# Peptides against a protein of PDB entry 1EBD, part 9

Target 1, 138 residues: chain A of PDB entry 1EBD
Amino acid sequence: KASYEGKVAAEAIAGHPSAVDYVAIPAVVFSDPECASVGYFEQQAKDEGIDVIAAKFPFAANGRALALNDTDGFLKLVVRKEDGVIIGAQIIGPNASDMIAELGLAIEAGMTAEDIALTIHAHPTLGEIAMEAAEVAL

## One batch from the design tools (peptide; aimed at target 1 A19 V23 A109)

Design b1_p12_2_s4 (made by RFdiffusion4, then SolubleMPNN; from b1_p12_2, 6 letters changed)
Fold by OpenDDE base, seed 1:
Structure b1_p12_2_s4 (fold): chain B 138 residues (1-138), chain A 12 residues (1-12)
Amino acid sequence: as target 1 above (138 residues)
Amino acid sequence: SAREAARAARLA
């Protein structure tokens, strides 16, 4: 967020049209395991009256995580029930800090769980967990 | 654009 705000400021100084857009700003903690979040948490959505599906998939069931012997944690998608649009995601586990970018992109683009479920993810990869969680939400 | 429309729908 701070880096993005700096970019906006630089562009403004240079005379280019730019505005801070706070949609899908990721939050990352570089702990072990890593933690990452973007968009709504499940309870935040519920508090705002949004009916959501919380789709969770564990790294313990991910082939790459098993191969790496690094299976702590999970990925959670927060999906609006009305239309299947992804409005949030949380990751606790290996490579969470990088993997959150896919979900940030999905949220920014207004994608649905089906969009991710139908996107081919390489096998075996940690990134497959996003597809698996999306399938849970269907 | 299609993206902008989808984003607007998400935020509505």
Scores: peptide ipSAE 0.128, ipTM 0.764, DockQ to the pose 0.092
OpenDDE base, seeds 2, 3, 4, 5: peptide ipSAE 0.070, 0.081, 0.051, 0.096; ipTM 0.692, 0.721, 0.713, 0.742

Design b1_p12_3 (made by RFdiffusion4)
Pose (drawn by RFdiffusion4):
Structure b1_p12_3 (pose): chain A 138 residues (1-138), chain P 12 residues (1-12)
Amino acid sequence: as target 1 above (138 residues)
Amino acid sequence: AATPKKERVAAA
């Protein structure tokens, strides 16, 4: 957040019509099962007065997670029911800090569960759980 | 200055 604003400030000073414009910022915590979050949590969304559905998919079902032998974790998609637009995501499990980038880019650009579900992911990887979660969302 | 992402979110 600091670096982004740093650029916005210098650009505004120079005359560039710069402004702060992002829909979310990811946060990561390097706990044992590292966790990452972006956008709304399922509860924040409804408390905001939004009809949102949530899809939760476990690492216990993903093949790479079984190979890593760290199966405690999940990926959650908070999706606006009215248009399938993803507004929040939460990953708890191995490499959540890296996997969060895909869901983050999707939120920033206003993509849908279908947009992600129709994207072929790598197999066997962890990043593909997002594919399977969006499939669950649909 | 324009903030199109904030506008899109507000329109939602």

Design b1_p12_3_s1 (made by RFdiffusion4, then SolubleMPNN; from b1_p12_3, 4 letters changed)
Fold by OpenDDE base, seed 3:
Structure b1_p12_3_s1 (fold): chain B 138 residues (1-138), chain A 12 residues (1-12)
Amino acid sequence: as target 1 above (138 residues)
Amino acid sequence: AATPKQARLAAM
């Protein structure tokens, strides 16, 4: 957020057109394991009266995580049941700080769990867990 | 509100 707003301000001072239009701000904690989140948590969506699917997939079932011997944690998608739109995501595990960017893009674009499930992810990768969690939401 | 991907899927 702050870095992005600083870039927009610098562009405006330089006379370039720039816009601040974003829906999903990522939050990252560089712990071991790493923690990342974007959009709604499951309970926040429920407290607002949104009917959601919480699709969870463990890193212990991810081929790249197994090969790295780093299998702690999971990815969770928060999917609105009405239309299958992804409204939130949480990652606890290896490379969560970088992997959250795909899910931030998906939320900003208004993508569904089906959009992620039908996107080919390279095998074996940590990012493949997003596809696996999206398949759980279908 | 349909994504370009949703529009492609609906056309199949």
Scores: peptide ipSAE 0.244, ipTM 0.812, DockQ to the pose 0.055
OpenDDE base, seeds 1, 2, 4, 5: peptide ipSAE 0.041, 0.025, 0.173, 0.064; ipTM 0.639, 0.593, 0.769, 0.669

Design b1_p12_3_s2 (made by RFdiffusion4, then SolubleMPNN; from b1_p12_3, 5 letters changed)
Fold by OpenDDE base, seed 1:
Structure b1_p12_3_s2 (fold): chain B 138 residues (1-138), chain A 12 residues (1-12)
Amino acid sequence: as target 1 above (138 residues)
Amino acid sequence: PARPKLERLAAM
């Protein structure tokens, strides 16, 4: 957020067209395990009257996480039931800070859980957990 | 967007 707002301000000062859009602002905590979030939490969506599916997949079931002996946590997708659009994601686990970028892109592009589920992820990878969580939402 | 992928899968 702050870095992006600084970029928009610098571009505006330079006379370039720039706007701040807040559709998918990532939040990261570099703890052990790492925590990352983008878009809605499940409860925030419910409090706004959005009917959602919360699809959760654990790192303990991810082949790469098992191979790394780092299986704490999960990925959660927050999916709008009406149209299957991903409106939020949370990751607690290995590389959460980097893995949130795929889900930020998916939210900004208005992608569905089906778009992620039908995207081939390399096996075994940590990123494959996004596909697994998307399959839970179908 | 899944539509091009879905269209390919539905044609199999």
Scores: peptide ipSAE 0.120, ipTM 0.767, DockQ to the pose 0.032
OpenDDE base, seeds 2, 3, 4, 5: peptide ipSAE 0.065, 0.102, 0.027, 0.030; ipTM 0.740, 0.740, 0.645, 0.644; seed 2 fails the geometry check

Design b1_p12_3_s3 (made by RFdiffusion4, then SolubleMPNN; from b1_p12_3, 4 letters changed)
Fold by OpenDDE base, seed 3:
Structure b1_p12_3_s3 (fold): chain B 138 residues (1-138), chain A 12 residues (1-12)
Amino acid sequence: as target 1 above (138 residues)
Amino acid sequence: AARPKLERLAAM
């Protein structure tokens, strides 16, 4: 957020066309396990009257997490049931701080769970858990 | 976003 706003301000001062246009701001806590979030939490969506699917996949079922012996936590997608659009994501687990970027991109682009489920993720990787959670939402 | 892939798969 602050670094992006600083870039936009520098571009505007330099006379370049620039605008602050964003939908989803990631939040990260560098704990053990790491915590990352972008967009809606499941309860926030419900409190606003949005019918959602909360698709959860555990790191204990991820091949890379098993190989690293770091299987605590999960990825959760918050998917709008009407159209399958991803409106939020939470990750608790290994590399959550970097993995949230894919889901931030998906939310900003208005992507569906199907868009992620149909994207080939490298095997075995921690990032593959996003594809697995997206498939749970189908 | 998935439409281009689905269209390619349906054309095979």
Scores: peptide ipSAE 0.086, ipTM 0.745, DockQ to the pose 0.033
OpenDDE base, seeds 1, 2, 4, 5: peptide ipSAE 0.023, 0.027, 0.029, 0.030; ipTM 0.612, 0.638, 0.629, 0.649

Design b1_p12_3_s4 (made by RFdiffusion4, then SolubleMPNN; from b1_p12_3, 5 letters changed)
Fold by OpenDDE base, seed 3:
Structure b1_p12_3_s4 (fold): chain B 138 residues (1-138), chain A 12 residues (1-12)
Amino acid sequence: as target 1 above (138 residues)
Amino acid sequence: PARPKLERLAAL
């Protein structure tokens, strides 16, 4: 957020057209386990009257998390039910701070849960949990 | 967005 706002401000001062877009601003807490979020929470979408699927997959079922003995938490996708578009994601668990970037890209690009489910993730990785959660949303 | 994998799968 702040780094991106600094870039937009520099472009505006230089006389270039620029805008601050807040559609997919990531938020990270470097706790143990780590917490990351981008886009809508499930309850925020419901409060706005958006019909959503909350697809959740636990790190306890991820092969890399098991191999690391770090299986606390989950990934949650917030998927708009009308068209399958991903509108939010939350990760609590190992490497959540870096893994949220894939989901931020997916939201900014207007991708669906099917787009992630059909993307091959390397095995075994923590990142496979995004694919597994996307399959839950189908 | 473009759906290049879905398009390839449908052409199979």
Scores: peptide ipSAE 0.059, ipTM 0.740, DockQ to the pose 0.036
OpenDDE base, seeds 1, 2, 4, 5: peptide ipSAE 0.051, 0.032, 0.035, 0.035; ipTM 0.669, 0.644, 0.666, 0.668

Design b1_p12_4 (made by RFdiffusion4)
Pose (drawn by RFdiffusion4):
Structure b1_p12_4 (pose): chain A 138 residues (1-138), chain P 12 residues (1-12)
Amino acid sequence: as target 1 above (138 residues)
Amino acid sequence: LLTGRRERVLAR
C-alpha cells in the first residue's frame, strides 16, 4: 500500500492525472499453515448488504497437498451471486501467500468464477485448487 | 484523474 501510493504521489506531482485505484490488497500471514486474504470475507460481504455465495474447497482433496503431507487448509471464494463476480478470497494452507496472487488478479480485474474455472491449471499443484473451488461455485 | 476500475468492479 505504501509503495503504490508512493508512485501515485510522484505522478500527481509531475502532472500525471494519477489516482489511488485498486479494488483490493492481499494480506498474508506467515503462520505454520500460512494464510492469505484478499477482498471481502464472506461475512463482511453480507454485512455490506451483498448477496454473495461462498465456495470452500479443502487441500485434503488436492494431490500435491497430499504429497506435501500438509492437508490442513482450504480455499474460499466469495462470489457476488448476482453476476458471478469474485469479490474476496481466503486461502489457508501451504503456499497460500503465492496462490493468493491468482485470485487477487481476478478480483482486481473483475473476473467471474467461470473465468477461473474455465482456465486450465497445472496438475498436480496447489494453485489448481482455485480451479476446483470455482467449479464448486458454479 | 485515471480512475474507474474500482467503481466498475464493485458496480452492481

Design b1_p12_4_s1 (made by RFdiffusion4, then SolubleMPNN; from b1_p12_4, 4 letters changed)
Fold by OpenDDE base, seed 3:
Structure b1_p12_4_s1 (fold): chain B 138 residues (1-138), chain A 12 residues (1-12)
Amino acid sequence: as target 1 above (138 residues)
Amino acid sequence: AVSGRREKVLAR
């Protein structure tokens, strides 16, 4: 956020057209466990009248998380029921700060839960949890 | 099945 706003401000000062889009900007808290979010939270979508599926998968069921002995938390996908489009994602758990980038890309590209569910993830990885949560949304 | 996004990309 801050780095992006700094770039936008510099471009505006230089007389170039620029805009800040807060919907697609990831938010990260480097706590233990880490927290990351992009797009809509489930409640924000509901408050705007969007009918959503909140698909949640726990790190306790992820093979890499088990191997690392770091199984706290979950991934949540916020999926629009009408068309299966991913409109938000939250991660609480190991490497959430880096893993949110895949989901940010998926939201920006207008991908569905099916698009992630049909994407082969390397085994065993923490990233497989995105595929597992996408399968829950189907 | 093929990803719906992939089908759109492959159709370019």
Scores: peptide ipSAE 0.043, ipTM 0.704, DockQ to the pose 0.041
OpenDDE base, seeds 1, 2, 4, 5: peptide ipSAE 0.026, 0.037, 0.022, 0.030; ipTM 0.590, 0.691, 0.601, 0.653

Design b1_p12_4_s2 (made by RFdiffusion4, then SolubleMPNN; from b1_p12_4 with L1A L2E)
Fold by OpenDDE base, seed 3:
Structure b1_p12_4_s2 (fold): chain B 138 residues (1-138), chain A 12 residues (1-12)
Amino acid sequence: as target 1 above (138 residues)
Amino acid sequence: AETGRRERVLAR
C-alpha cells in the first residue's frame, strides 16, 4: 500500500495521469507461522450478503510442506458462488508472505477457482496448495 | 461473461 501510494504521488507530481486502485491490498504478519490475507474474509463477504464458498486446504496435505517438516496451517479461498470468482484469500503457514502475491493477482484479474485449478504448479511446491484449494471450490 | 483460462489464452 504505502509504496504504491508513493509511486502514484510521484507520477502525479511529474504531470502524468495518476489513479489509485485498492481492490486487492495484501496484509502480512511475519509470525511463525506467517499470516497473509488479500480481499474478503469469509465472514466479511457474508456480512455484505455475498453467497460464498470457503475452500480450505491444509499444509499437512502438501508434499513440499511434509518434506520441510513445516505443516502447520492452511490456505483458504473465498469464492463467490454465483460465478466462481475469487474475492479473497488467507494463508497461515510456510511462505505465506510470498505466496499471497499469486492470489492477489488472481483477484485483481477477476480469475475464478477454475482458472487456478487448471494452472499447473511445479511439483513438489508449497504453491500447489493454491491449486488444491481451488479444486475444493469446484 | 467472464472468460475462463483457456479462452483468455486463445484470445492472445
Scores: peptide ipSAE 0.036, ipTM 0.665, DockQ to the pose 0.052
OpenDDE base, seeds 1, 2, 4, 5: peptide ipSAE 0.034, 0.032, 0.033, 0.024; ipTM 0.661, 0.662, 0.659, 0.545

Design b1_p12_4_s3 (made by RFdiffusion4, then SolubleMPNN; from b1_p12_4 with L2E T3S R12L)
Fold by OpenDDE base, seed 4:
Structure b1_p12_4_s3 (fold): chain B 138 residues (1-138), chain A 12 residues (1-12)
Amino acid sequence: as target 1 above (138 residues)
Amino acid sequence: LESGRRERVLAL
């Protein structure tokens, strides 16, 4: 957040079109397990009257997480039902702090759950859980 | 592809 706001301010001073988009600003807690979030939480979207699908996939079902013996937590996608657009994501689990960047990119790009589900993720990887959660949202 | 992506981003 603060680093991004500083970059936006520097770009604005340099005369580049730049805006702070708070939808795609990640929040990370470097706990064990790690916690990361970007965009809407499911309840925030509901409180704003957005009809959402909350697609959840557990690390206990991820092949890489099983191989690492680190299976605590889940990935959750918050998907707008009207058009399938990803509007938020939460990760609790291994490598959540890095994995949230893919979902931040997906939100910034206005990607759908289908866009992620149709993207081949390497098997077995922790990142594959994003594809699995996107398939749940279809 | 590019048009639909832009339209989705503007609808957030």
Scores: peptide ipSAE 0.027, ipTM 0.520, DockQ to the pose 0.172
OpenDDE base, seeds 1, 2, 3, 5: peptide ipSAE 0.020, 0.023, 0.026, 0.023; ipTM 0.508, 0.545, 0.587, 0.512

Design b1_p12_4_s4 (made by RFdiffusion4, then SolubleMPNN; from b1_p12_4, 4 letters changed)
Fold by OpenDDE base, seed 3:
Structure b1_p12_4_s4 (fold): chain B 138 residues (1-138), chain A 12 residues (1-12)
Amino acid sequence: as target 1 above (138 residues)
Amino acid sequence: AASGRRERVLAL
């Protein structure tokens, strides 16, 4: 957020047309396990009257997490039920701080759970948990 | 459905 706002300010001072326009801002806590979030939480979407699917997949079922002996937590996708569009994501677990960027991109681009499910993720990786959670939403 | 990612790639 702050670095992006600094870029927009520099462009405006240089006489370039620029505006702060962001859909989803990631939030990260570097705890053990790490916590990351982008877009809607499930309850926030429900409180706004959005019909959602909450698709959850545990790190205990991820091949890379098992190989690292670091299997605490999960990935959750918040998917709008009418069209399958991803509107939020939460990760609690290994490398959550970096893994949230894929899901931030998916939300900003208006991608569906099917877009993630049909994307080949390298095996075994922590990142393939996004594909597994997307398949739960189908 | 998918958002048309393959169609976007082919249009580049």
Scores: peptide ipSAE 0.048, ipTM 0.662, DockQ to the pose 0.047
OpenDDE base, seeds 1, 2, 4, 5: peptide ipSAE 0.047, 0.042, 0.044, 0.046; ipTM 0.685, 0.701, 0.686, 0.602

Design b1_p12_5 (made by RFdiffusion4)
Pose (drawn by RFdiffusion4):
Structure b1_p12_5 (pose): chain A 138 residues (1-138), chain P 12 residues (1-12)
Amino acid sequence: as target 1 above (138 residues)
Amino acid sequence: AATPLKEKYAVH
């Protein structure tokens, strides 16, 4: 957040019609099962007065997570029911800090569960859980 | 200055 604004400030000073414009910022916590979040939590969304569905997919089902032998965790997609647009995501489990980037890019650009579900992911990887979660969302 | 992402994709 600080670095982004740093650029916006210098650009505004120079005359560039720069402004602060992002839909979300990811936050990561390096706990044992590292966790990452971006966008709205399922509860924040409905407290905001938004009809949102949430899809939750476990690492226990993913093959790479079984190989890593760390199966405690999940990925959650908070999806606007009215248009399938993803507005929040939460990952708890190995490499959540890296996996969060994909869901983040999706939120920032206003993509849908289908957009992600129709994207072929690597197998066997953890990042693909996002594919399977969006499939659950659909 | 314009903020197109917030105008289009942010929750309102």

Design b1_p12_5_s1 (made by RFdiffusion4, then SolubleMPNN; from b1_p12_5, 5 letters changed)
Fold by OpenDDE base, seed 4:
Formats: sequence, C-alpha cells, structure tokens
Structure b1_p12_5_s1 (fold): chain B 138 residues (1-138), chain A 12 residues (1-12)
Amino acid sequence: as target 1 above (138 residues)
Amino acid sequence: PARPRLEKYAVK
C-alpha cells in the first residue's frame, strides 16, 4: 500500500495523471511457513451477510510443494456465491508472499473462480494451487 | 465453458 501510494505520488510529480484506486491490499507475514492474505476472510464476509464459498486446497496435494518437500499449509479462496467473484484469498505455505499477487490481481479485476480455473498454470508450480482451489469453488 | 475476455473486466 505505502509503496503504491508513493508511486502514484511520484507519477503525479512527474506530470503523469494518476490516482490511488485499489480494492485489495495484501498483507504478508514472512514466517515459516509464510502467511499472506488479500481481501475478505471467510468470517468477515459472513459477518457482513455475504454468502460465500470457502474453497481450500492443501499444499500437500501440490506437485511442486511435494517436490520441494514443503507441503505445510493451504490456499483458501473466498468466493461470493451469487456470481462466483473472488472477494478474498489466504495462503499459508511456501512462497505465499509472492503467490498472493495473482489473487490480488484477480480481486482488483473482479475475476471469478472460473476465470482462475480456466487460466493455465505452468506444471509443476506452487502457483497451480490457485487453479486447484478455484476448481474447488466451481 | 468459454474462456475469460478482457472486456469483462473493463468496468469494476
């Protein structure tokens, strides 16, 4: 957030039209395993009366995580049930700090779980877990 | 299903 706001300010100073317009702010804890979140947590959505699907996929079922012998944790997508729009994501596991960016993009763009599920992810990668979780939400 | 299109995301 702060870096993005700084970039917008720098662009304005440079004479380029820019605005701070964001929906999803990532939060990362660089622990072992890493923790990352963007958008709604499942309970936050429920507390606001949003009917959600919480789609969870474990790193223990991810081919790259298995190959790395680093299979702790999971990815969770929080998907609005009425239209399939992704409104939140949480990742606990390897490379969560970088992997959250895909879901941040998805939320900012108003993408659905189907959009992620239909996006081909390279095999084998940790990033495939986003696709797998999206498939669970369908 | 049909693949996503960029036009779908033109309006938030």
Scores: peptide ipSAE 0.018, ipTM 0.512, DockQ to the pose 0.060
OpenDDE base, seeds 1, 2, 3, 5: peptide ipSAE 0.016, 0.017, 0.014, 0.013; ipTM 0.500, 0.523, 0.502, 0.497

Design b1_p12_5_s2 (made by RFdiffusion4, then SolubleMPNN; from b1_p12_5, 5 letters changed)
Fold by OpenDDE base, seed 4:
Structure b1_p12_5_s2 (fold): chain B 138 residues (1-138), chain A 12 residues (1-12)
Amino acid sequence: as target 1 above (138 residues)
Amino acid sequence: AARPRLETYAVK
């Protein structure tokens, strides 16, 4: 966020029109396992009266995670039930800090779980877990 | 994490 805002500021100073206009801000903790989040947590959505589907898929069921012998954790999608729009995502596990970017993009673009479920992810990759979680949400 | 602004979502 700070880096992004700094870039916008620098561009503005240089005379390039730019604005900070984000929908969701990622948060990352570089622990072991890594933790990453963007958008709503399930409970936050519920507290605001949003009916959600919390779709969770474990890294223990991900082929690449198994190959890496790093299977702790999960990916959770928080999906608005009325229209299937992804409003949040949490990842605890390998490469969470990088994988959160796909979900950040999805949220910023107003994508649905179906959009991710129907996106082919390379096999075997950690990123497939997003597709698996999206399928759970359908 | 910051929550998204739902009012900014495009209708799908």
Scores: peptide ipSAE 0.021, ipTM 0.511, DockQ to the pose 0.137
OpenDDE base, seeds 1, 2, 3, 5: peptide ipSAE 0.018, 0.018, 0.012, 0.020; ipTM 0.487, 0.507, 0.485, 0.522; seed 5 fails the geometry check

Design b1_p12_5_s3 (made by RFdiffusion4, then SolubleMPNN; from b1_p12_5, 6 letters changed)
Fold by OpenDDE base, seed 4:
Structure b1_p12_5_s3 (fold): chain B 138 residues (1-138), chain A 12 residues (1-12)
Amino acid sequence: as target 1 above (138 residues)
Amino acid sequence: PARPRLETYAVK
């Protein structure tokens, strides 16, 4: 967020039109395992009266995570039941800090779990866990 | 197309 805002400010100072216009701000903790989140947590959505599916998939079932011997944690999608739109995501596990970007994009674009599920992810990759979690939400 | 904002997801 700060880096993005700094970029916008730099562009404005340089005389370029620029604006801050984001939907969701990612949060990352570079722990071991890494933790990342974007958008709603499940309980936040429930507290706001949003009926959600919390679709969870473990890294223990991810081929790349197995190959790396780094299988702790999971990816969770928070999906609005009404229309399947992804409104939040949490990742605890390998490379969560980078992997959250796909889901940030999905939320910013108003994508559904189906959109992610139908996106071909390279195999084997950590990133394909997003597809697996999306399939759980269908 | 307009993209949904998180603030609009809540039941209103």
Scores: peptide ipSAE 0.020, ipTM 0.473, DockQ to the pose 0.237
OpenDDE base, seeds 1, 2, 3, 5: peptide ipSAE 0.014, 0.018, 0.014, 0.012; ipTM 0.453, 0.465, 0.453, 0.417; seed 5 fails the geometry check

Design b1_p12_6 (made by RFdiffusion4)
Pose (drawn by RFdiffusion4):
Order: structure tokens, then sequence, then C-alpha cells
Structure b1_p12_6 (pose): chain A 138 residues (1-138), chain P 12 residues (1-12)
């Protein structure tokens, strides 16, 4: 957040019609099962008066997570029911800090569960859980 | 300004 604004400030000073314009910022916590979040939590979304569905997919089902032998965790997609647009995501489990980037890019650009579900992911990887979760969302 | 993209993404 600080670095982004740093650029916006200098550009505004120079005349560039810069402004602060992002839909979300990811936050990561390096706990044992590292966790990452971006966008709305399922509760914040409804409390905001939004009809959102949430899809939750477990690492226990993913093959790479079994190989890593760390199966405690999940990925959650908060999806606007009215248009399938993803507005929040939460990952708890190995490499959540890295996996969060894909869901983050999707939120920033206003993509849908289908956009992600129709994207072929690597197998066997953790990042593909997002594919399976969006499949669940659909 | 170069603002408005976030608002458009948040709009239904």
Amino acid sequence: as target 1 above (138 residues)
Amino acid sequence: TLAGHAAAVRAP
C-alpha cells in the first residue's frame, strides 16, 4: 500500500493524472499453515448488503497437498451471486501467500468464477485448487 | 484523473 501510493504521489506531482485505484490488496500471514486474504470475507460481503455465495475447497483433496503431507487448509471464494464476479478469497494452507496472487489478479480485473474454472491449471499443484473451487462455485 | 476502474469493478 505504501509503495503504490508512493508512485501515485510522484506522478500527481509531475502532472500525471494519477489516482489511487485498486479494488483490493492481499494480506498474508506467515503462520504455520500460512494464510492469505484479499477482497471481502464472506461475512463482510453480506453485512455490506451483498448477495454473495461462498465456495470452500479443501487441500485434503488436492494431490500435491497430500505429497507435501500438509492437508490442513482450504480455499474460499466469495462470489457475487448476481454476476458470478469474485470479490474476495481466502486461502489457508501451504504456499497460500503465492497462490493468493491468481485470485488477487482476478478480483482486480473483475473476473468470474467461470473465468477461473475455464482456465486449465497445472496438475498436480496447489494453485489448481482455485480451479476446483470455482468449479464448485459454478 | 485515472480513477474509476475500482468503482466499475465493484459495480454490479

Design b1_p12_6_s1 (made by RFdiffusion4, then SolubleMPNN; from b1_p12_6, 8 letters changed)
Fold by OpenDDE base, seed 4:
Structure b1_p12_6_s1 (fold): chain B 138 residues (1-138), chain A 12 residues (1-12)
Amino acid sequence: as target 1 above (138 residues)
Amino acid sequence: SDGGRAEKVLAL
């Protein structure tokens, strides 16, 4: 956010077109475990009257997390039920700060849980948890 | 895993 805002400000000063305000601005807390979020939380979507699936997958079931002995937390996808579009994601666990970028991309592109579920993730990786959570949403 | 505590941290 701050880095992006700085870039937008610099571009504005240079007379470039203002960057489009992205819908999916990630928030990251570099705690232990790391916390990352992008787009809607489940409750925010519900408060706006969006019918959602909250698909959750634990790092305790992820092969890479097990190998790293870092299995705390989960990934949650917030998926609009009507069309399967991903509208939010939350990650608590190892490498959440980097992993959120995939889901930010998915949200900005209007991708579905099916799009993520059908994307081959390398095995074993922490990133597979996105695929696993997407499969839960199907 | 303390998923409930983790969710609280994200919600703050």
Scores: peptide ipSAE 0.019, ipTM 0.593, DockQ to the pose 0.025
OpenDDE base, seeds 1, 2, 3, 5: peptide ipSAE 0.017, 0.024, 0.018, 0.019; ipTM 0.444, 0.550, 0.589, 0.573; seeds 1, 2 fail the geometry check

Design b1_p12_6_s2 (made by RFdiffusion4, then SolubleMPNN; from b1_p12_6, 5 letters changed)
Fold by OpenDDE base, seed 2:
Structure b1_p12_6_s2 (fold): chain B 138 residues (1-138), chain A 12 residues (1-12)
Amino acid sequence: as target 1 above (138 residues)
Amino acid sequence: SDGGRAAAVLAP
């Protein structure tokens, strides 16, 4: 967020049209476990009258997380029910700070849970948890 | 995919 706002400010100073767009800005806390979020939380979507599916998959069910002995937490997708579009994601767990980028891209591109579910992720990886959570949303 | 960022997030 701060770096993105800094780029917008630099472009404005240079005389280029630029705008701050908060739609898919990630938030990351480099704690143990790491925490990351992008787009809507489930309750924020509900408060705006959006009917959502909150699809959750635990790191304890992920083969790579088991191999790393780091299985705390989960990935959550917030999916709009009417069209299956991903509008938010939250991750608490190993490598959440890097894994949030895939889900930020999915939101930016207007992808559905089906688009992620049909994307083959390498086995075994932490990234598979995004595919598994997307399958839960179907 | 079902459109861009604005359509995906801001459309009701």
Scores: peptide ipSAE 0.011, ipTM 0.499, DockQ to the pose 0.234
OpenDDE base, seeds 1, 3, 4, 5: peptide ipSAE 0.009, 0.010, 0.010, 0.009; ipTM 0.456, 0.441, 0.448, 0.443; seeds 3, 5 fail the geometry check

Design b1_p12_6_s3 (made by RFdiffusion4, then SolubleMPNN; from b1_p12_6, 6 letters changed)
Fold by OpenDDE base, seed 1:
Structure b1_p12_6_s3 (fold): chain B 138 residues (1-138), chain A 12 residues (1-12)
Amino acid sequence: as target 1 above (138 residues)
Amino acid sequence: SDGGRAAKVLAP
């Protein structure tokens, strides 16, 4: 966040049109397990009057997480019901700090849960959990 | 700061 805000400020000072988009800014806590978030939390969307699906998939059901013996946590997608657009994501678990980037890209691009569900993820990977959570939202 | 893309994504 701070580095991105610094870049936006530098671009603005240079006379380039630039804005901070807080929906696409990831937040990461490098704890054990790691925590990562981008876009809306479910309650934030509800407080703004957005009707959402909160699609959750646990790492305990992910084949790579099982093989690594690191199955704590989950991925959650916050999906707008009217059009299936992903407006937020949260990850608690292994590699959350890196895995959030896929979901940040999806939100920034205005992708749907269907777009992720139809994207083939390598098997077995932790990243498959994004596809599994997207399928829950359908 | 401006949430210009946020507004586009959240627009019905």
Scores: peptide ipSAE 0.017, ipTM 0.427, DockQ to the pose 0.529
OpenDDE base, seeds 2, 3, 4, 5: peptide ipSAE 0.012, 0.013, 0.008, 0.015; ipTM 0.443, 0.441, 0.391, 0.410; seed 4 fails the geometry check

